Peptides against a protein of PDB entry 7AE7. Designs and how they scored, part 179

Target 1, 321 residues: chain A of PDB entry 7AE7
Amino acid sequence: KVYKDLREFLEVLEQEGQLIRVKEEVNPEPDIAAAGRAAANLGKNQPAVFFEKIKGYKYSVVTNVHGSWQNHALMLGLDKNTSTKDQFYELNRRWDKFPVPPNVVKREAAPCKENVIDKDINLFEILPLYRINEQDGGFYISKASVVTADPEYPDDFNKLNVGTYRIQVKDRDRVGIQALAMHDIAVQLEKAEAENKPLPIAITIGNNPLVTFMASTPVGYNQNEYEFVGALQDGVPMDIVKSDLYDHLYVPAGSEVVLEGHIIPRVRTVEGPFGEFPGSYSGARLQCEVKIDRITHRTNPIFENLYLGIPWTEIDYLMAL

## One batch from the design tools (peptide; made by RFdiffusion4, then SolubleMPNN)

Design b2_p21_7_s4 (from b2_p21_7, 14 letters changed)
Fold by OpenDDE base, seed 2:
Parts: structure tokens; C-alpha cells; sequence
Structure b2_p21_7_s4 (fold): chain B 321 residues (1-321), chain A 21 residues (1-21)
């Protein structure tokens, strides 16, 4: 089984008994994090948690999408009871199919292009933002697949980076991004900042689960994460679409929300603290700032966000490979 | 450098960057 988007995966999770729907209106705080903790207490078969109604917001949240070995097996299109050993064997077998180039679809065929916001941008109108942990310094987007290119080689598709970074919401149209020196985005940003130029960026939210998986998996600087997604789809190409602002940036065609903008050169604003692990907070740091210039989104977009409530978090399953 | 000094300088840099686009 191959998934085009998050919605096709959530449908399979629900059919397999690996999705809980919360139909009652919840408060964004503390109820989302509390319900995530309650779902994680269901043992080894931790389901995704889908919140249909959030007080003060228009749209839904889903958490813990990758939060179990059953969800990981289903992501690979295997039986949910496939052993960890057999999942690793199948993943390694598929990895050897790299590269599998993506299909570039037309704008009109891309669900992420159904709606556009290019003025009066307000992230709080599109994303049901909440504090993941009680002591977080703000609202985090923790499960985005962030697309950037090499500013020296913008047309080199092999240098197109799709990564997962800690993103704090700073204002209606501003986010802080943690670009660590070990990340490919930091190499690209250094080149842009040397010339005092913006770095073009697309922050994609609510993707095909293999896109989110590959964005969390370190690859070589000259390797495209989308070509690994096609390999992990057993040789079926994924669908991508050109960004609206940038000819050289491509986003997953099925993304729930795409935030298009730029990293402001040579600016560093206060970000954090963030609870990276239960009971462990990072300090406040100076981080890069992104201006959001355009949003594209599916009708009734689903905000996929990371669950961090207890040990054996969703990160542990995304990084266990 | 105190955080308040960094924020004042960043505000200036943001305003300069936004004028360049």
C-alpha cells in the first residue's frame, strides 16, 4: 500500500484500529497534550489521536501518527503486526531502490493548492496552535517537512533538502527555526547570509507519512529525500508540485498546509525554552527567523503535530532507524 | 550581549531586510 497524503494514511490507521477520534470539543491546553498522554498509556499499540474540534480554532489536530511500531508497519504498507525485525528488513530492501525520482504534478492537480492566503497572514487562523509542554516558551510546529535549496546551485535537485526542524511561532507571520550547524539547511543558510540574501523556504505540514519519516532521517547533502520516499514506496514515485513563490522549491502535492517564505539574513531572535523530552527543557537560544509570505492549504487542513508526552515518544520511532 | 540589545538590533535588521524585498 502507498499513500498519496496524510488523509489516506489516517483512513488506514482508523480501519486498523490505530486512530482514536476525539469528537468532543477540547481545550487546546492542556487537553491535547493530556489526551496524547492518555493514548500513550494504552501500551505498545499506541494509536494516533485525531481531535475533530478545538475550542477557539476552525480546524483539526492529529498527533502521534508515527507513535508506534504498528503505525510504522502501516506506513510501510505492511500488516500492523509485522515484527520490528521484518520492518527493518523490508526498509533496508527498499532503501537499495534509491534513487526513485518523484513525479512533478501540475498546480491544478495538487491538493495543497486548493486555497491561497497571500495577504493579512495569520498562522493562528490556519493552525490550531497549542503549547506541547506547560513550560514551553510558545507554540511549536514540531513535525513540519521544511524544504530549502542550495542558493549557489538552486536548480540542482539533488541539493534540495527536506528536513525536520524545531519551529516556534513568533508572530502571525513569523516563525523561529532551529538551523543547527549539523543540518543541511545550515550550509544553505550560511551561503545566503554570506551575500546578505534571504534563504527561500517552504514549511510543509501534514504530509505523506514517508515524507515526514525521510525529513527526520539524515541523508547526504547531494541526496534528495523525495527520491528516498519513492524507494521506501517500493519504487512508486511520490507526487511533488512547484512552490508558488520559488521555481526551484518543490513541496509534497498532498501537504495539508504549506508556509512559503524566507529566512531573514543575519537575524537571530530569542527562541525557547522547549521541552524536547519529558521533564527536560532546552534553554532559550538565538535562532533564525522566517517571514511567511504566502500560505497554500487543503480545504479543512489537518494540523499534524508531534506528541512529546512520555518516554517512547513519536520521536523515538522516527529516530529508531 | 543582553537579549534586549540583540532584539533592538534584530528589529533594525528585519526592517532593513523587508525594505530590500
Amino acid sequence: as target 1 above (321 residues)
Amino acid sequence: MEYEEVERENKRRVEEAEKAF
Scores: peptide ipSAE 0.021, ipTM 0.407, DockQ to the pose 0.036
Fold by OpenDDE base, seed 3:
Structure b2_p21_7_s4 (fold): chain B 321 residues (1-321), chain A 21 residues (1-21)
Amino acid sequence: as target 1 above (321 residues)
Amino acid sequence: MEYEEVERENKRRVEEAEKAF
């Protein structure tokens, strides 16, 4: 089975008994993190947790979408009881189908374009933000697929990067981003900052589960993650759409939320601390700052965020395949 | 907590991190 978006995947997770739906109103803290920990304690079959109602917010949260071997099997469109070994063999078999070029859809055909916010940007109106860990220095967006391009080669689709980065909310319309020197985004940012230019960015939230998987998987600088998504879909192209602000950036057509903006050149502000692992904080550091200039989103957008409650985390599962 | 209270708490926590740096 192939999924166009997060919603089609969540429907399958629910049908397969791999999603818990919390229908009662919860507090963003501590209830989201506490319920995530409780679900993870159910043993090897760690379900996704979908929170329908969050006090003080309009929209829903889902966590632990990739948080089990059963969810990974379903992501590949396999039986939920497929062994980790057989999942690995199938993943490798599909990987050899690279490249599978994506379909570029029209703006009017892309669900991520259903709603637009271009004035008075407030991330708290769109995303039910909460502290993932009690001692976090703020609210994090920890499961975004971040789209950037090479500023010297903006039309080279092979240099379009889709990566996962730690993102701290700094204000209504600003986020801190951890761009490490080993990431492809850091190469692109260095080129932009050399000229004192902004780096165009699209932060995409709530994607097709294979987009999130590939954004967390290291690939070559001249390889496009969307062409690997098509390979992992067993040769079925994924759907992408042009960003609203930038002709050279393409986002998943089915994204729940797209934050379009720019990395402010030669600016560094404090980001952190963040609890990357239970009981382990990375501390505060000077990191890049993104200005959000436009939001596009699906009607009733689902905030997909990372679960970090106990080992094994979603990161451990994303890295183990 | 209402989102405006959450927003104020986020700003406070960011400012605390900036003072620690």
Scores: peptide ipSAE 0.006, ipTM 0.404, DockQ to the pose 0.752
Fold by OpenDDE base, seed 1:
Structure b2_p21_7_s4 (fold): chain B 321 residues (1-321), chain A 21 residues (1-21)
Amino acid sequence: as target 1 above (321 residues)
Amino acid sequence: MEYEEVERENKRRVEEAEKAF
């Protein structure tokens, strides 16, 4: 099975008994994080948790989408009871199909383009933001696939980077992003900042689960994560669409939300703390600031966000391969 | 400020923030 988007995957998770739907209105805090912890306590078969109604917000949240070996098997389109060994075997077999170039779809064919916000941007109107951990210094977007390019080679599709980074909401139209020196985005940002130029960015939320997986998987600087998604789809290309602001940035056609903007050059602001592990907070750091200039989103967008709970956490499954 | 001065000042502010947590 190949998935076009998060919604097709959530449908399969629900059919397989790997999704809990919470229909009652919840408070964004502490109920989302508490329900994630409760789902983790269900043992090895941790389901995704879908919150239909969140007090003070219009849209839904889903957490723990990758939070089990069953969900991981289903992501690969395998039987949910496929052994970890056989999942690794199949992943390695498919990895050897790289590169599988993506399909570039027309704007009108991309679900992520159904709605546009180009003025009076307010992230709180689109994303049901909450503190993931009780002591977090703010609201985090922790499961976004962030698209950037090499500013010296913007037309080199092989240097297009799709990565996962810690993103703190700073204002209605601003986010902090943690670009570590080991990330391809840090190399691209260094080049932009050397010239005192903004780095174009697209922060994509609620993707095909293999996009989220590949955005969390280190690849070579001259390798495109979308071409690995096609490989992991057993040779079926994924669908991408050109960003609205930038001709050189391509986003998943099925993204629930796309935040388009730029990293402000040579600006750093205090970010954190964030609970990366249960009972462990990363200290406050100076991080890059992104200005959001445009939002595109699906109708009734689903905010996919990371579950951070007792090990095995969702991050352990995203990084265990 | 030159970029290197911004980075030095930013590094100083990180080190101060890390001492506060």
Scores: peptide ipSAE 0.000, ipTM 0.353, DockQ to the pose 0.037
Fold by OpenDDE base, seed 5:
Structure b2_p21_7_s4 (fold): chain B 321 residues (1-321), chain A 21 residues (1-21)
Amino acid sequence: as target 1 above (321 residues)
Amino acid sequence: MEYEEVERENKRRVEEAEKAF
């Protein structure tokens, strides 16, 4: 089985008994985190948790999408009871199919382009934002696939980077991003900042589960994560679409929300703290700031966000490879 | 914008939703 988007994956998770639907209205805090913890207490077979109604917000949240070996097996289109060993064997077998180039679809065929916001941008109108941990220094977007390119080689598709970064909401149209020196985005940002230029960015939310997986998996600087997604789809290309603002940035065609903007050159603002693990906060640091210039989104967009519960979090499954 | 301003925007949204019911 191959998935075009998050919605097709959530449908399979629900059919397989690996998604809990919360139909009652919840508060953003503390109920999302509390319900996630309650679901995590169901044992090793942790389901995704889908919140249909969130007080003060129009749209839904889903968490813990990658939060179990069952969900990981289903992501690979395997039986949910496939052993971890056999999942790793199949992953490695498919990895050797790299590269599998993506299909570039027309704008009219891309669900992420159904709606556009290009003025009076307010992230709170699109995303049901909440504090993931009680002591977080803000609202986080913790499961985005962030698209950037090399500003020296913008047309080199092999240098197109799709990564996962810690993103704090700073304003209605601004986010802080943690670009560490070990990340490919930091190399690209250094080149842009040397010339005092903005770095183009697309922050994509609610993707095909293999896009989110590959964005969390280290690859070579001259390797495209979308070509690995096609490999992990057993040789079926994924669908991408050109960004609205930038000729050289491509986003997943099925993304629930796309935040297009730029990293402001040579600006650093306080970001954090964030509870990456229970009882472990990364301290507040000066981090990059992104201005959001355009949003595209699906009708009734689903906010996929990271679940940071008791040990065996989604990050443990995303990084355990 | 400080964290407190972002938190105020969320509080405002919750209060607006409560007035609609």
Scores: peptide ipSAE 0.009, ipTM 0.385, DockQ to the pose 0.090

Design b2_p21_8_s1 (from b2_p21_8, 9 letters changed)
Fold by OpenDDE base, seed 1:
Structure b2_p21_8_s1 (fold): chain B 321 residues (1-321), chain A 21 residues (1-21)
Amino acid sequence: as target 1 above (321 residues)
Amino acid sequence: SKEEEILNAIKNAKPWPPKAR
């Protein structure tokens, strides 16, 4: 089984009894975190939790999508009861199929392009933002697949980077991003900042689960995460589409939300604290700032976000393979 | 059930201090 988008995966999770649908209106805080924690603490067969109605917001939230070995097996299109050993074996077997180039689809064929916001940008109108943990310094987008390119080689598709970074909402149209020196985005940003130029960026939310997986998996600087997604799909290419603002950035065609913008050169703002683990907050740091210039999104976009807590949470499953 | 456990967790969640938008 191959998934085109998050929605196809959520449908399978629900069919397999690995998604709990909360139909009643919830408070963004603390209810989302409470539910995410409860789901993670089940010990096994931890479900995704889908919130249909969030007080003060228009759209839905889903958390804990990768939060179990069962969900991980289903992501690979395997039986949910496939052993961890067999999941690793299958992942390694498929990894050897790299590279599998993606299909570039037309704009009109990409669900992420159904709606456009290019003025009066307000992230709070599109994303049901909340604190993931009580002591978080702000609202976080923790499960985005962030697309950047090498500014010296923008046409080199092998240098296109898709990574997961901690993103704090700073304003209606601004986010802070944690670009650590070990991340490919930091290398690309350094090149842009050397020239005092903005770094083009696309922050994609609610993707094909293998995109999210690969964005959380370190690869070589000259390797494209989308080509690994195709490998992990057992040789089936994934669908990508050109970003609206940048000819050299490609986003997953099925993304729920795409935030297109730029990293502001040589600007650092306070980000954090963020509770990566309960009782262990990473301190406040000076991080990069992104200006959001354009949003594209599916109709009724689903905000996929992490629950972060005491291991094992979905981040541990994403990093375990 | 998993659903009941999650719904109970929501119901029993302690309110957080307000966060300004």
Scores: peptide ipSAE 0.645, ipTM 0.933, DockQ to the pose 0.926
Fold by OpenDDE base, seed 2:
Structure b2_p21_8_s1 (fold): chain B 321 residues (1-321), chain A 21 residues (1-21)
Amino acid sequence: as target 1 above (321 residues)
Amino acid sequence: SKEEEILNAIKNAKPWPPKAR
């Protein structure tokens, strides 16, 4: 089984008893975190939690999508009871199929392009934002697949990076992003900042589960994460589409929300604190600032976000494979 | 059940101090 988008995966999770649908209206705080923690603490068969109604917001939230070995098996299109050993075996077998180039689809064929916001951008209108933990300094987007390119080699598809980074919402149209020196985005940003140029960026939310998995998996600077997604799909290419603002950035065709913008060169703003590590808070730091210039989104977009807490949580499973 | 555990956690969650948007 291959998934085109988050929705196809959520359908399978629900069919397999690995998704709990909360139909009652919840408070974004503390209810989402409380539910995420409860799901993680089940010990086994930890489900995704889908919140249909968030008080004060229009759209839904899903958390804990990768929050169990069962969900990881299903992500690979395996039986949910597939052992961790067999999951690793299959992952490694498929990894050797790299590269599997993605299909570039037309804009009209990409669900992420169903709606456009190009003025008066307000992230709070499109994303049900909440604090993941009580002591967080703000609202975080913790499960985005962030697309950037090498500004010196923008047409080199092998240098197109899809990574997961801590993103704090700073304003209606601004986010802070943590670009650590060990991440490929930091190399690309350094090149842009050397010339005092913006770094083009697409922050994609709610993806094919293998995109999210690969965005959290370190690969070589000259390796494209989308080509690994195709490998992990056992040789079935994933679908990507050109971004609206940038000819050299491609996003997953099925993304629920795409935030297109730029990292402002040589600007750093206070970000944090955040519960980045299990049971630990990172201090406030100066981080990069992204201006959001355009949003594309599916109709009734699902905000996929992490729950972060005491292990084992979704992030621990994403890092374990 | 999983659902009951999650719903109970929501119901019993201690309120947080508000965070402004």
Scores: peptide ipSAE 0.645, ipTM 0.932, DockQ to the pose 0.926
Fold by OpenDDE base, seed 3:
Structure b2_p21_8_s1 (fold): chain B 321 residues (1-321), chain A 21 residues (1-21)
Amino acid sequence: as target 1 above (321 residues)
Amino acid sequence: SKEEEILNAIKNAKPWPPKAR
């Protein structure tokens, strides 16, 4: 089984008894975190949790999508009871199929382009934002696949980076992003900042689960994560579409939300604290700031976000193989 | 059930201090 988008995966999770649908209206805090923690603490067969109604917001949230070995098996299109060993062997077998180039679709064929917001940007209108943990300094987007390119080689598709980074919402149209020196985005940002230029960025939310997996998996600087997604789909290309603002940035065609903008050069603002690791909050740090210039989104977009708590949580499963 | 445990966790969740948007 190959998934075109998050929605197809959520359907399979629900069919397999690996998604709990909360139909009653919840408070963003503490209910989402409480549910995420409860799901993670089940020990095995940890389900995704889908919140249909969130007080004060229009759209839904899903958490714990990758929160179990069963969900990980299903992500690979395997039986949910496939052993971790067999999942590992299958993943490695498929990994050797790299590269599988993505299919570039037309804008009109991309679900992520159904709606456009290019003025009066307000992230709170599109994303049901909440504190993931009580002590968080703000609202975090914790499961985004962030697309950037090498500003020196913008047309080199092999240098297109899709990564997962800690993103704090700073304002209606601004987010802080943690670009650590070890990340490929930091190399790209350094080049842009050397010239005092903005770094183009697309922050994609609610993707094909293998995109999210690959965005959380380190690859070589000259390797494209989308070509690994195709490999992990057993040779089936994924669908990507050109971003609206940038000819050189491609986003998953099925993304629930795409935040297009730029990292402001040589600007650092206070970010955090965030419960990055179980029981430890990173202190407040100076981090990069992204200006959001355009949003595209599916109708009734699903905000996919992590629950972060004491291991094992969703992030641990994303990084386990 | 998984659902019951999750719903009970929501029901019994301790309120957090307010955070401004």
Scores: peptide ipSAE 0.650, ipTM 0.931, DockQ to the pose 0.919
Fold by OpenDDE base, seed 5:
Structure b2_p21_8_s1 (fold): chain B 321 residues (1-321), chain A 21 residues (1-21)
Amino acid sequence: as target 1 above (321 residues)
Amino acid sequence: SKEEEILNAIKNAKPWPPKAR
């Protein structure tokens, strides 16, 4: 089984008894975190948790999507009871198919383009934002696949980077992003900032689960994560579409929400704290700031966000293989 | 059930201090 988007994966999770649907209206805080913790604490067969109704927001949230070995097996299109050994074997077998180039689809064929917001941008109208942990300094987007390119080689598809970074919401149309020196995005940002130019960025939310997996998996600077997604789909190309603002940025065609904008050159603002681990908060740091210039989204977009708690949680499953 | 455990956790969750948008 190959998934075009998050929705197809959530359908399979629900069919397999690996998704719990909360139909009652919940408070964004503390209910989402409480539910995520409860799901993680089941010890095995940890389900995704889908919240249909969130007080003060229009749209839904899903957490713990990658929160178990069963969900990881299903992500690979395997039986949910496939052993970790067999999952690893299959992952390695498929890895040898790299590169599998993605299909570039027309804008009209991309679900992420169903709706456009190009003025009066307000992230709170599109995303049900909440604190992931009680001590968080703000609202975080913790499971985004962030797309950037090399500003010196913008047309080199092999240098297109899709990564996962800590993103704090700063304002209606601004986010802070943690671009550490070890990340490919930091190399690209350094080149842009040397010329005092903005770095184009697309922050994609609610993707094909293998896109999220590859965005959390370190690869070489000259290796494209989308070509690995195709490999992990056993040679089936994934679908991507050109961004609206930038000819050289491509986003997953099935993304629930795409935030297009730019990293403001040579600007740093206070970000954090964020609970990376319970009881361990990274201190406040000066981080990059992104201006959001355009949003595209699916109708009734689902906000996929990470649950963070004591191991073993979703992030541990994403990084385990 | 998994569902009951999750729903009970929501019901019994301790309220957090308010956070402004």
Scores: peptide ipSAE 0.655, ipTM 0.939, DockQ to the pose 0.921

